Peptides against a protein of PDB entry 4ASU. Designs and how they scored, part 113

Target 1, 270 residues: chain A of PDB entry 4ASU
Amino acid sequence: ATLKDITRRLKSIKNIQKITKSMKMVAAAKYARAERELKPARVYGVGSLALYEKADIKTPEDKKKHLIIGVSSDRGLCGAIHSSVAKQMKSEAANLAAAGKEVKIIGVGDKIRSILHRTHSDQFLVTFKEVGRRPPTFGDASVIALELLNSGYEFDEGSIIFNRFRSVISYKTEEKPIFSLDTISSAESMSIYDDIDADVLRNYQEYSLANIIYYSLKESTTSEQSARMTAMDNASKNASEMIDKLTLTFNRTRQAVITKELIEIISGAA
Target 2, 83 residues: chain B of PDB entry 4ASU
Amino acid sequence: FTFASPTQVFFNSANVRQVDVPTQTGAFGILAAHVPTLQVLRPGLVVVHAEDGTTSKYFVSSGSVTVNADSSVQLLAEEAVTL

## One batch from the design tools (peptide; made by RFdiffusion4, then SolubleMPNN)

Design b2_p15_4_s4 (from b2_p15_4, 7 letters changed)
Fold by OpenDDE base, seed 2:
Structure b2_p15_4_s4 (fold): chain B 270 residues (1-270), chain C 83 residues (1-83), chain A 15 residues (1-15)
Amino acid sequence: as target 1 above (270 residues)
Amino acid sequence: as target 2 above (83 residues)
Amino acid sequence: DEEEEKLLKKLEELQ
């Protein structure tokens, strides 16, 4: 490589390093906010799931319609955040299909669609875009819940798949159940909940769905920002190492050029 | 007893004597041995009676309340403020 | 989004 080529590459990598460092700082700020907002959201979301855990709601085996909701975002540069969710969605879809279930998919965030469109296009009901630019609100979750309930797809049960935040360096892709109103109302285990009006149960289910979606969005956002921060840090370190290597190569090449020129002068071969 | 909004936690697995909640069917008092039930909240006053005899008041918007067979209670409001 | 894609391509070139 010529000195010019090395210099050009050095400039390029230095610019990339500057960008990745800036992105790391932005991700760090967003992470700090997301983690703070996740604390109450987790209590709220886990509280909403308590009924399903305690009531042990079972879907009859003859019911075949299953909904998978994958939660991520529109934004890249966050490591395996999107691929982890997509992988779990694919696995779940395959298992359900093998069990003779009909599977439909909802993607929260455009990246899910981008990954699954080629293999699962016919199973998609809807994809929600414009996810991840701003912190998710309960209003956002309510819109998603409402759209799902109004989609006309009468699922029996479902799965919401998202990345649960563990720490700044760790997340885990998890699945939580979603049940239709009919499944909840017909569950034998719900018999202990006496005098539940049908309208009350419907409204309760709507809140429950919005609650779990909100929870999943908050977990996903925190995980994503943390992963992005880590990814940008790693990219910055890799760029630094490459800059060091190229700088050494530049210095060696420069010395070689000077030596060659001196030899040419001394030898009169110029 | 758990009482939370999407943005704030007021009680997390706490032991309380009684919780009064505003529901669509009227005022609902939750005692320690209350039967399992599901209700939807109306805008109104929540009163939490602690075991030490202290009372706390909250205004809530819409939401849900769950009383489970194990006496666990989840009060989940869309919005809630301390009064 | 275009800037992100450009950055992704550049980062891939670093990898």
Scores: peptide ipSAE 0.027, ipTM 0.907, DockQ to the pose 0.934
Fold by OpenDDE base, seed 5:
Structure b2_p15_4_s4 (fold): chain B 270 residues (1-270), chain C 83 residues (1-83), chain A 15 residues (1-15)
Amino acid sequence: as target 1 above (270 residues)
Amino acid sequence: as target 2 above (83 residues)
Amino acid sequence: DEEEEKLLKKLEELQ
């Protein structure tokens, strides 16, 4: 490589490093906010899931329609955040298909669709775009819930797959159940609950779905921002190391060029 | 007893004496060992009676309340404010 | 999004 080539590469990497450092700071700020907002969201979301855990709602085996909701975002540069969700979705879809279930998929965030489009395009009902530019709100979750309920797909049971936040360096892809109104209303375990009006149960289920989606979005966002912060930090470090290596190469190459020029002058080989 | 909104937690697995909730079917008081039920909140006042005799009031917009067989209660409001 | 993709490609070259 010529001195000019090395210089060009150095300049490019230095620019990338500036960008990654800036992105790290932005991700750090978003992470701090997301983590703060996750605290109440987790209590809220876990509270909503308590019914399903305590009632031990079982879907009859003869019911075949299963919905998979993958929760991610539109934005990259966050390590394995999207691929982890997609991997779990693929595994779940394969297991359900092997069990003779009909599987449909909803993607929250465009990255899920991008990963699964080639293999699962026929199973996608809808993809929600414009996820991840702003912190998710309960309103956003409600919109997703409403669109799902109005999609015309009458699922019996579903799975919402998302990254649960553990720490700044750790997340875990998890699955939570989603049940249709019919499944809840017909569940034997619900018999212990007092006579529930059908309209009340419908409204309750709408809130439950929105609550779970909201929770999943908050967990996903926090996980994503932490992963992005880590990814940008790693990229910045890698850039730094490469700058150091290229600087050494530049210095060596410069010395070699000078030596060659001196030899040419001395030898008269112009 | 858990009482939360998406953005704020008021009670987290707390022991309370009674919770009065506004539901679409009517306001009712949740006491210890209340029968399991699911209800939807209407806009109104939530009153929490603590074991120490203190009473706290909240305004809620909408949401759900769950009373489980194990006497756990989840009051989940879309919006809630302390009064 | 295009800028992000360009950055991704550049970052992949750094990995």
Scores: peptide ipSAE 0.027, ipTM 0.910, DockQ to the pose 0.912
Fold by OpenDDE base, seed 4:
Structure b2_p15_4_s4 (fold): chain B 270 residues (1-270), chain C 83 residues (1-83), chain A 15 residues (1-15)
Amino acid sequence: as target 1 above (270 residues)
Amino acid sequence: as target 2 above (83 residues)
Amino acid sequence: DEEEEKLLKKLEELQ
């Protein structure tokens, strides 16, 4: 490689390192906010899931329609955040298909579609885009919930798959159940609950769905920003190492060029 | 008893004497060992009666309330403010 | 988004 080639590559990598460092700082700021906002969101979301855990709602085996909601974002450069969700979605879809269930998929965030489009395009109902630029709000979750409910797909049960935040260095892909209004209404375990007006139950279910989506978005966002910080830090370190290596190569090449020029001067070959 | 909004937690697995909630079907008081029920909140006042006799008031927008068989209660408001 | 994609491409080239 010529000195010019090495210099060009050095410049490129240095620019990349500047960008990755900047992105790390941005991710850190977003992470700090996301973590703060996750604390109440967990209580809220876990509270919403409490019914399903306590009522032990079981979907009859004859019910075949299953909805998988994968929650991530539109933005990359966050390690395995998207691939982990997609992997679990694939696994769940395969297991459900093997059990003779019909599976449809909703992607929250464009990255889910990007990963699964080739293999699962026919199973996708909708992909929600424009996820991850701003912290998710309850309004965002409500919009997603409403669109899901209005999609015309009458699922019996579903799974929402997202990355649960553990720590700045750890997340876990998890699945939480979602149930249709009909499934909840027909569940034997729900018989202990007083006669609930159908409109009340419908509204309750709408809130429950929005609540769970909101919770999943908050967990996902926190996990994503943390993972992005790590990814950008790693990228910055890798760039630094490459810069060091190229700098050494540059120095060696420069010395060789100087030596060659000196030899040419001394030999009169120039 | 858990009472939270998406952005704020007021009670987390707390023991309370009574919670008065505004529902679409009417306001009702949740006491210990209340029968399991699901309700939807209407905009209004939530009153929490603590075991120590203190009373706290909140304004809530919409949301849900769940009373489970194990006497656990989840009050989940879309928006809530302390009064 | 375009900048992120461009960066992704550049980072992929570095890996």
Scores: peptide ipSAE 0.029, ipTM 0.910, DockQ to the pose 0.938
Fold by OpenDDE base, seed 3:
Structure b2_p15_4_s4 (fold): chain B 270 residues (1-270), chain C 83 residues (1-83), chain A 15 residues (1-15)
Amino acid sequence: as target 1 above (270 residues)
Amino acid sequence: as target 2 above (83 residues)
Amino acid sequence: DEEEEKLLKKLEELQ
């Protein structure tokens, strides 16, 4: 590589490093907010799941329609956030298919579709875009829930897959169940709740779906921002190392050029 | 007893004496060992009676309330404010 | 968005 080529590359990497440092700071600010907002959201979301856990709602084995909702975002540069969700979605889809289930997929965030499009395009019902630019609200979750319920796909059971936040350095991809109204209404364990009006149950289920989606979005957002901070920090460090290496190469190359020029002068070949 | 909105927690696994909730089917009081039920909230007043005799009032918009067989209660409001 | 994609490609080269 010529000195000019090395210089151009150095300039490029230095610019990238500036961007990654800036992105790290932005991610840090977003993380701090997300973590604060996750605390009540977790209580709220876990509270919504309590019925399903306590009632031990089971889907009959003869029911074959399964919905997988993958939750991530549109934005990259956050390490394995998207790939972890996609990996678990693929695994779950394969397991369900092997069990003779029909599987449909919903992606929350464009990155899920981007990863799974080639292999699972036929299984996608809808992808929600414009996720991750702003903190998710309950209104956003309600919109997603409504769209899902209006999709016309009559699933029996589903799963929502998202990254649960553990700490600034750790997240875990997890799955939570979602159930159709019919599945809940027909569950034997719900018999103790028999005096429930059908309209009440429908409305309850709509809230429940919105609640779990909201919860998943909050967990995902917090995990994503944390992972982005780490990714940008790593990228900045890698850029620094590359700059150092290229600088050494530049210096060596410069010395070689000078030496060559000196030899040419001494030899009279200049 | 858990009472929360998406943005605020009012009670988290607390022991309370009674909770009065506004539901679409009418207001009812949740006492200890209340029968399991599911209800949806209507806009109205929630009153929490603590074991120490203190009473707290809240206004809620919409949401759900679950009374489980184990006497656990989840009151989940879309919006809630202390009165 | 295009700038972000270009940046992404460049950053992927650094990872």
Scores: peptide ipSAE 0.029, ipTM 0.907, DockQ to the pose 0.730

Design b2_p15_5_s1 (from b2_p15_5, 10 letters changed)
Fold by OpenDDE base, seed 5:
Structure b2_p15_5_s1 (fold): chain B 270 residues (1-270), chain C 83 residues (1-83), chain A 15 residues (1-15)
Amino acid sequence: as target 1 above (270 residues)
Amino acid sequence: as target 2 above (83 residues)
Amino acid sequence: SELEKAVLEQLKKAA
């Protein structure tokens, strides 16, 4: 490479490094906020799931309609956050199909659609876009829940797949159950709750869905920001190493050029 | 007894004597060994009676309350404030 | 985001 080429590349990488450093800082700030907001959200969300765990709601084998909700965002540059969710969605969809179930997919965040559109386009009901620009609110979750409930797809059971935050350097893709109103109402294990009005149960289920979506969004957001922070840090370090390497190459090339020019001058072979 | 909103936790797996909740079907008190039930909250007052005799009051907007067979209770309000 | 766009633009220039 010529000195000019190396210089151009150096400049480009330095600019990229500045951007990645900036993105790291932004991600760090968002992560700190997300982690703080996750604490109560986790208690809230886990509390909402307690019924399903304690009641041990089972879906009859003859029920075939399954809904998969994948939770991520629209934003990239966050490592394997989106691919992890998509991978588990694919696995779950394949397992369910092998079991003879009908599978439909909802994507929260455009990245899920981006990854799965080619292979699973026919299974998608809806993709929620504009996710990840601002911290998710309960209102956002409620909107998603409402749209899901009004989608017209009469699923029997479902799963929501999202990245659960473990630490600044670790997340785990997890699955939580979603049940239709009919499934809950007909579950034998719910007999101990049989004095419940149908309208009350419907409203309760709407809250439950909103609650789990909210929880999943908070877990996902925290995981994403942490992963982005790490990814940008790694990118910045890699850029630094590349800059150092190119700088050495530049210096060596410069010396070689000087030597060549001197030889040409001395030899008159210009 | 767990009482939380999306943004704040008031009680997390705590032992309490009684919780009075406003539901759409009417206000009721949750005591020890209360029968399992599911209810939705209406806007109103939640009163938590602690074992030590202290009473705390909260205003909630909406949400759900679950009483399980194991006596665990989840009070989940969309919005809640301490009074 | 504006930052993501900038990163993409710079990546294109570096490619």
Scores: peptide ipSAE 0.037, ipTM 0.906, DockQ to the pose 0.014
Fold by OpenDDE base, seed 1:
Structure b2_p15_5_s1 (fold): chain B 270 residues (1-270), chain C 83 residues (1-83), chain A 15 residues (1-15)
Amino acid sequence: as target 1 above (270 residues)
Amino acid sequence: as target 2 above (83 residues)
Amino acid sequence: SELEKAVLEQLKKAA
């Protein structure tokens, strides 16, 4: 490699490092906010899931329609955030199909679709785009919930798959159940709940779905920002190491060129 | 007893004496031994009666309330403010 | 998004 080539590469890597450092700082700021906002959201979301956990709602085996909601974002450069969700979605879809279930998929965030479009395009109902630029709001979750409910697809049960935040260095892809109104209303375990009007139950389920989606978005966002921060830090460190190596190579090459020039001068071969 | 909005937690697994909630079917009080039920909130006042006799008032917009068989209660409001 | 594009472009040039 010529000195010129090395210099060009050095310049490129230095630019990358500058960008990754900047992205790290941005991700750090967003992470701090996301983590703060996750605290109440987790209480809220876990509270919404409490019914389903405590009632132990079971879907009859004869019911075949299953909905998978994958939650991520549109934005890249966040490590395995998207691939982790997609992997679990694939696994779940395969297991359900093997069990003779009909599987449909909803993607929250464009990255899920980008990963699964080739293999699962026929199973996609809808993909929600423009996710991840701004912190998710309850309004956003409500819109997603309403669109799902109005999609015309009648599911019996479903799964929402998202990354749960553990720490700045750890997330876990998890699955939470979602149930249709019909499944809830027909569940034997619901018999203990006193005279619930059909309209009340419908409205309750609408809120429940929105709540769960909101919770999943907040967990996903926090996980994503932490992962991005880590990814950008790693990229910056890798760039630094590469810069050091190339700088050494540059210095060695420069010395070799100087030596060659001196020899040419001394030998009179110039 | 858990009472939260998407952005704020008011009570987290707390023991309370009574919670008065505004529901679409009417306002009712939730006591420790209340039967399991599901309700939807209407805009109105929530009153929390603590075991120590203190009373806290909140205004809620909409949401849900769940009373479970284990006597746990989840009050989840879309918007809530302390009054 | 613009920053991500820039990173991707720079990564391509470095490769």
Scores: peptide ipSAE 0.042, ipTM 0.897, DockQ to the pose 0.013
Fold by OpenDDE base, seed 3:
Structure b2_p15_5_s1 (fold): chain B 270 residues (1-270), chain C 83 residues (1-83), chain A 15 residues (1-15)
Amino acid sequence: as target 1 above (270 residues)
Amino acid sequence: as target 2 above (83 residues)
Amino acid sequence: SELEKAVLEQLKKAA
């Protein structure tokens, strides 16, 4: 490689390092906010899931329509955040198909579709885009919930798959159940709940869905920002190492060029 | 008893004496050993009666309330403010 | 973002 080539590469990597450092700082700020906002969101979301856990809602085996909701975002450069969700979605879809279930998929965030498009395009109902630019709000979750309910796909049971935040260095891909109004209404375990009006139950389920989606978005966002911060830090370190290596190569090459030029001058070949 | 909005937690697994909630079918009080039920909130006043005799008031928008067989209660409001 | 894409492309080239 010529000195010019090395210099060009050095300049490029230095610019990349500046970008990754900046992105790290941005991700750190977003992470701090996301973590603060996750605390109440987790209480809220876990509270919403309490019914399903306590009532032990079960879907009859003869019911075949299953919905998988993958929660991610539109943004890359966050390590295995998207691939982790997609992997679990694929596994769940395969297991359900093997059990004779009809599977449809909803992607929250464009990255899910990007990963699953070739293998699962026919199973996608809808993909929600413009996820991850701003912190998710309950309004956003409500819009998604409404779209699902109005999609015309009458699922019996569903699974929402998202990354649960553990710590700044750890997340876990998890699955939570989603149940249709019909499944909840017909569940034997719901008999202990006193005379629930059908309209009340419908509205309750709408809120429940929005609540769970909101919770999943907050977990996902926190996990993503943390992972991005780590990824950008790693990228910055890798760039630094590469800069050091290239700098050494530059110095060696420069000396070689100088030596060659001196030899040419001395030999009269210049 | 858990009472939260998406952005704020008011009670987390707390023991309370009574909670008065505004529902679409009417306001009702949740006492100890209340029958399991599901309700949807209407905009209105939530009153929490603590075991120590203190009373806290909140204004809530829409949401849900769940009373479980184990006497656990989840009050989840879309928006809530302390009064 | 366009920036993220550019970073990814550059990182791929550097790898």
Scores: peptide ipSAE 0.047, ipTM 0.904, DockQ to the pose 0.014
Fold by OpenDDE base, seed 2:
Structure b2_p15_5_s1 (fold): chain B 270 residues (1-270), chain C 83 residues (1-83), chain A 15 residues (1-15)
Amino acid sequence: as target 1 above (270 residues)
Amino acid sequence: as target 2 above (83 residues)
Amino acid sequence: SELEKAVLEQLKKAA
């Protein structure tokens, strides 16, 4: 490579490093906020899931309609955040299909559709875009829940798949169940709740769905920001190493050029 | 007893004597070994009676309350504030 | 974001 080529590459990589460092700082700020907001959201969300865990709601085998909700965002440069969710969605869809279930998919965030469009286009009901620009609110979750409930798709049960935040360096893709009103109402384990008014149960279920979606969004957001921060840090380090290597190459090449020029002068071959 | 909003936790797996909640069908008190039930909240006052005899008051908007067979309670309000 | 797009473009150029 010529000195000019090396210089051009150095300039390019240095610019990339500046950008990745900047993105790391932005991600760090967003992560800090997300982590603070996740603490109460987790208690809230786990509380909402408690009924389903304790009541052991089961869907009858004759019920075949299953909804998969994948939760991520519109934003890239966050490592395996989107692919992890998509991978688990694919696995779940395949397992359900093998069991003779009808599967429909909802994507929260445009990246889910981007990944699954070719292979699962016919299974998509709706994709929610404009996810990830601002921290998710309960209002956002309510909108998603309402849209789902009004979609006209009468699912029996479902799965919400999202990345659960563990630490700044770790997340885990998780799956939580969602149930239709009919499934809950007909569940044998719900017999201990027999005095529940039908309207109350309907409203309760609407809140439950919104609660779970909200929880998943908060977990996903925190995981995403932490992953982006890590990814940008790694990119910055890699760029630094490359800059060092190229700088050495530049110096060696420069010395070689000088040596060649000296030889040409001495030999008169210039 | 767990009491939380999306943005704030008031009680997390705490032991309380009684919780009074405003529901759409009326206010009721949740005591120890209360029968399992699901209710939807109406805007109103939540009163938590602690084991030590202290009481705390909260205003809640909409939400849900769950009383499970194991006596665990989840009070989940869309909005809640301490009074 | 615009920044993300810029990063992607720069990465493509550097590759």
Scores: peptide ipSAE 0.040, ipTM 0.903, DockQ to the pose 0.014

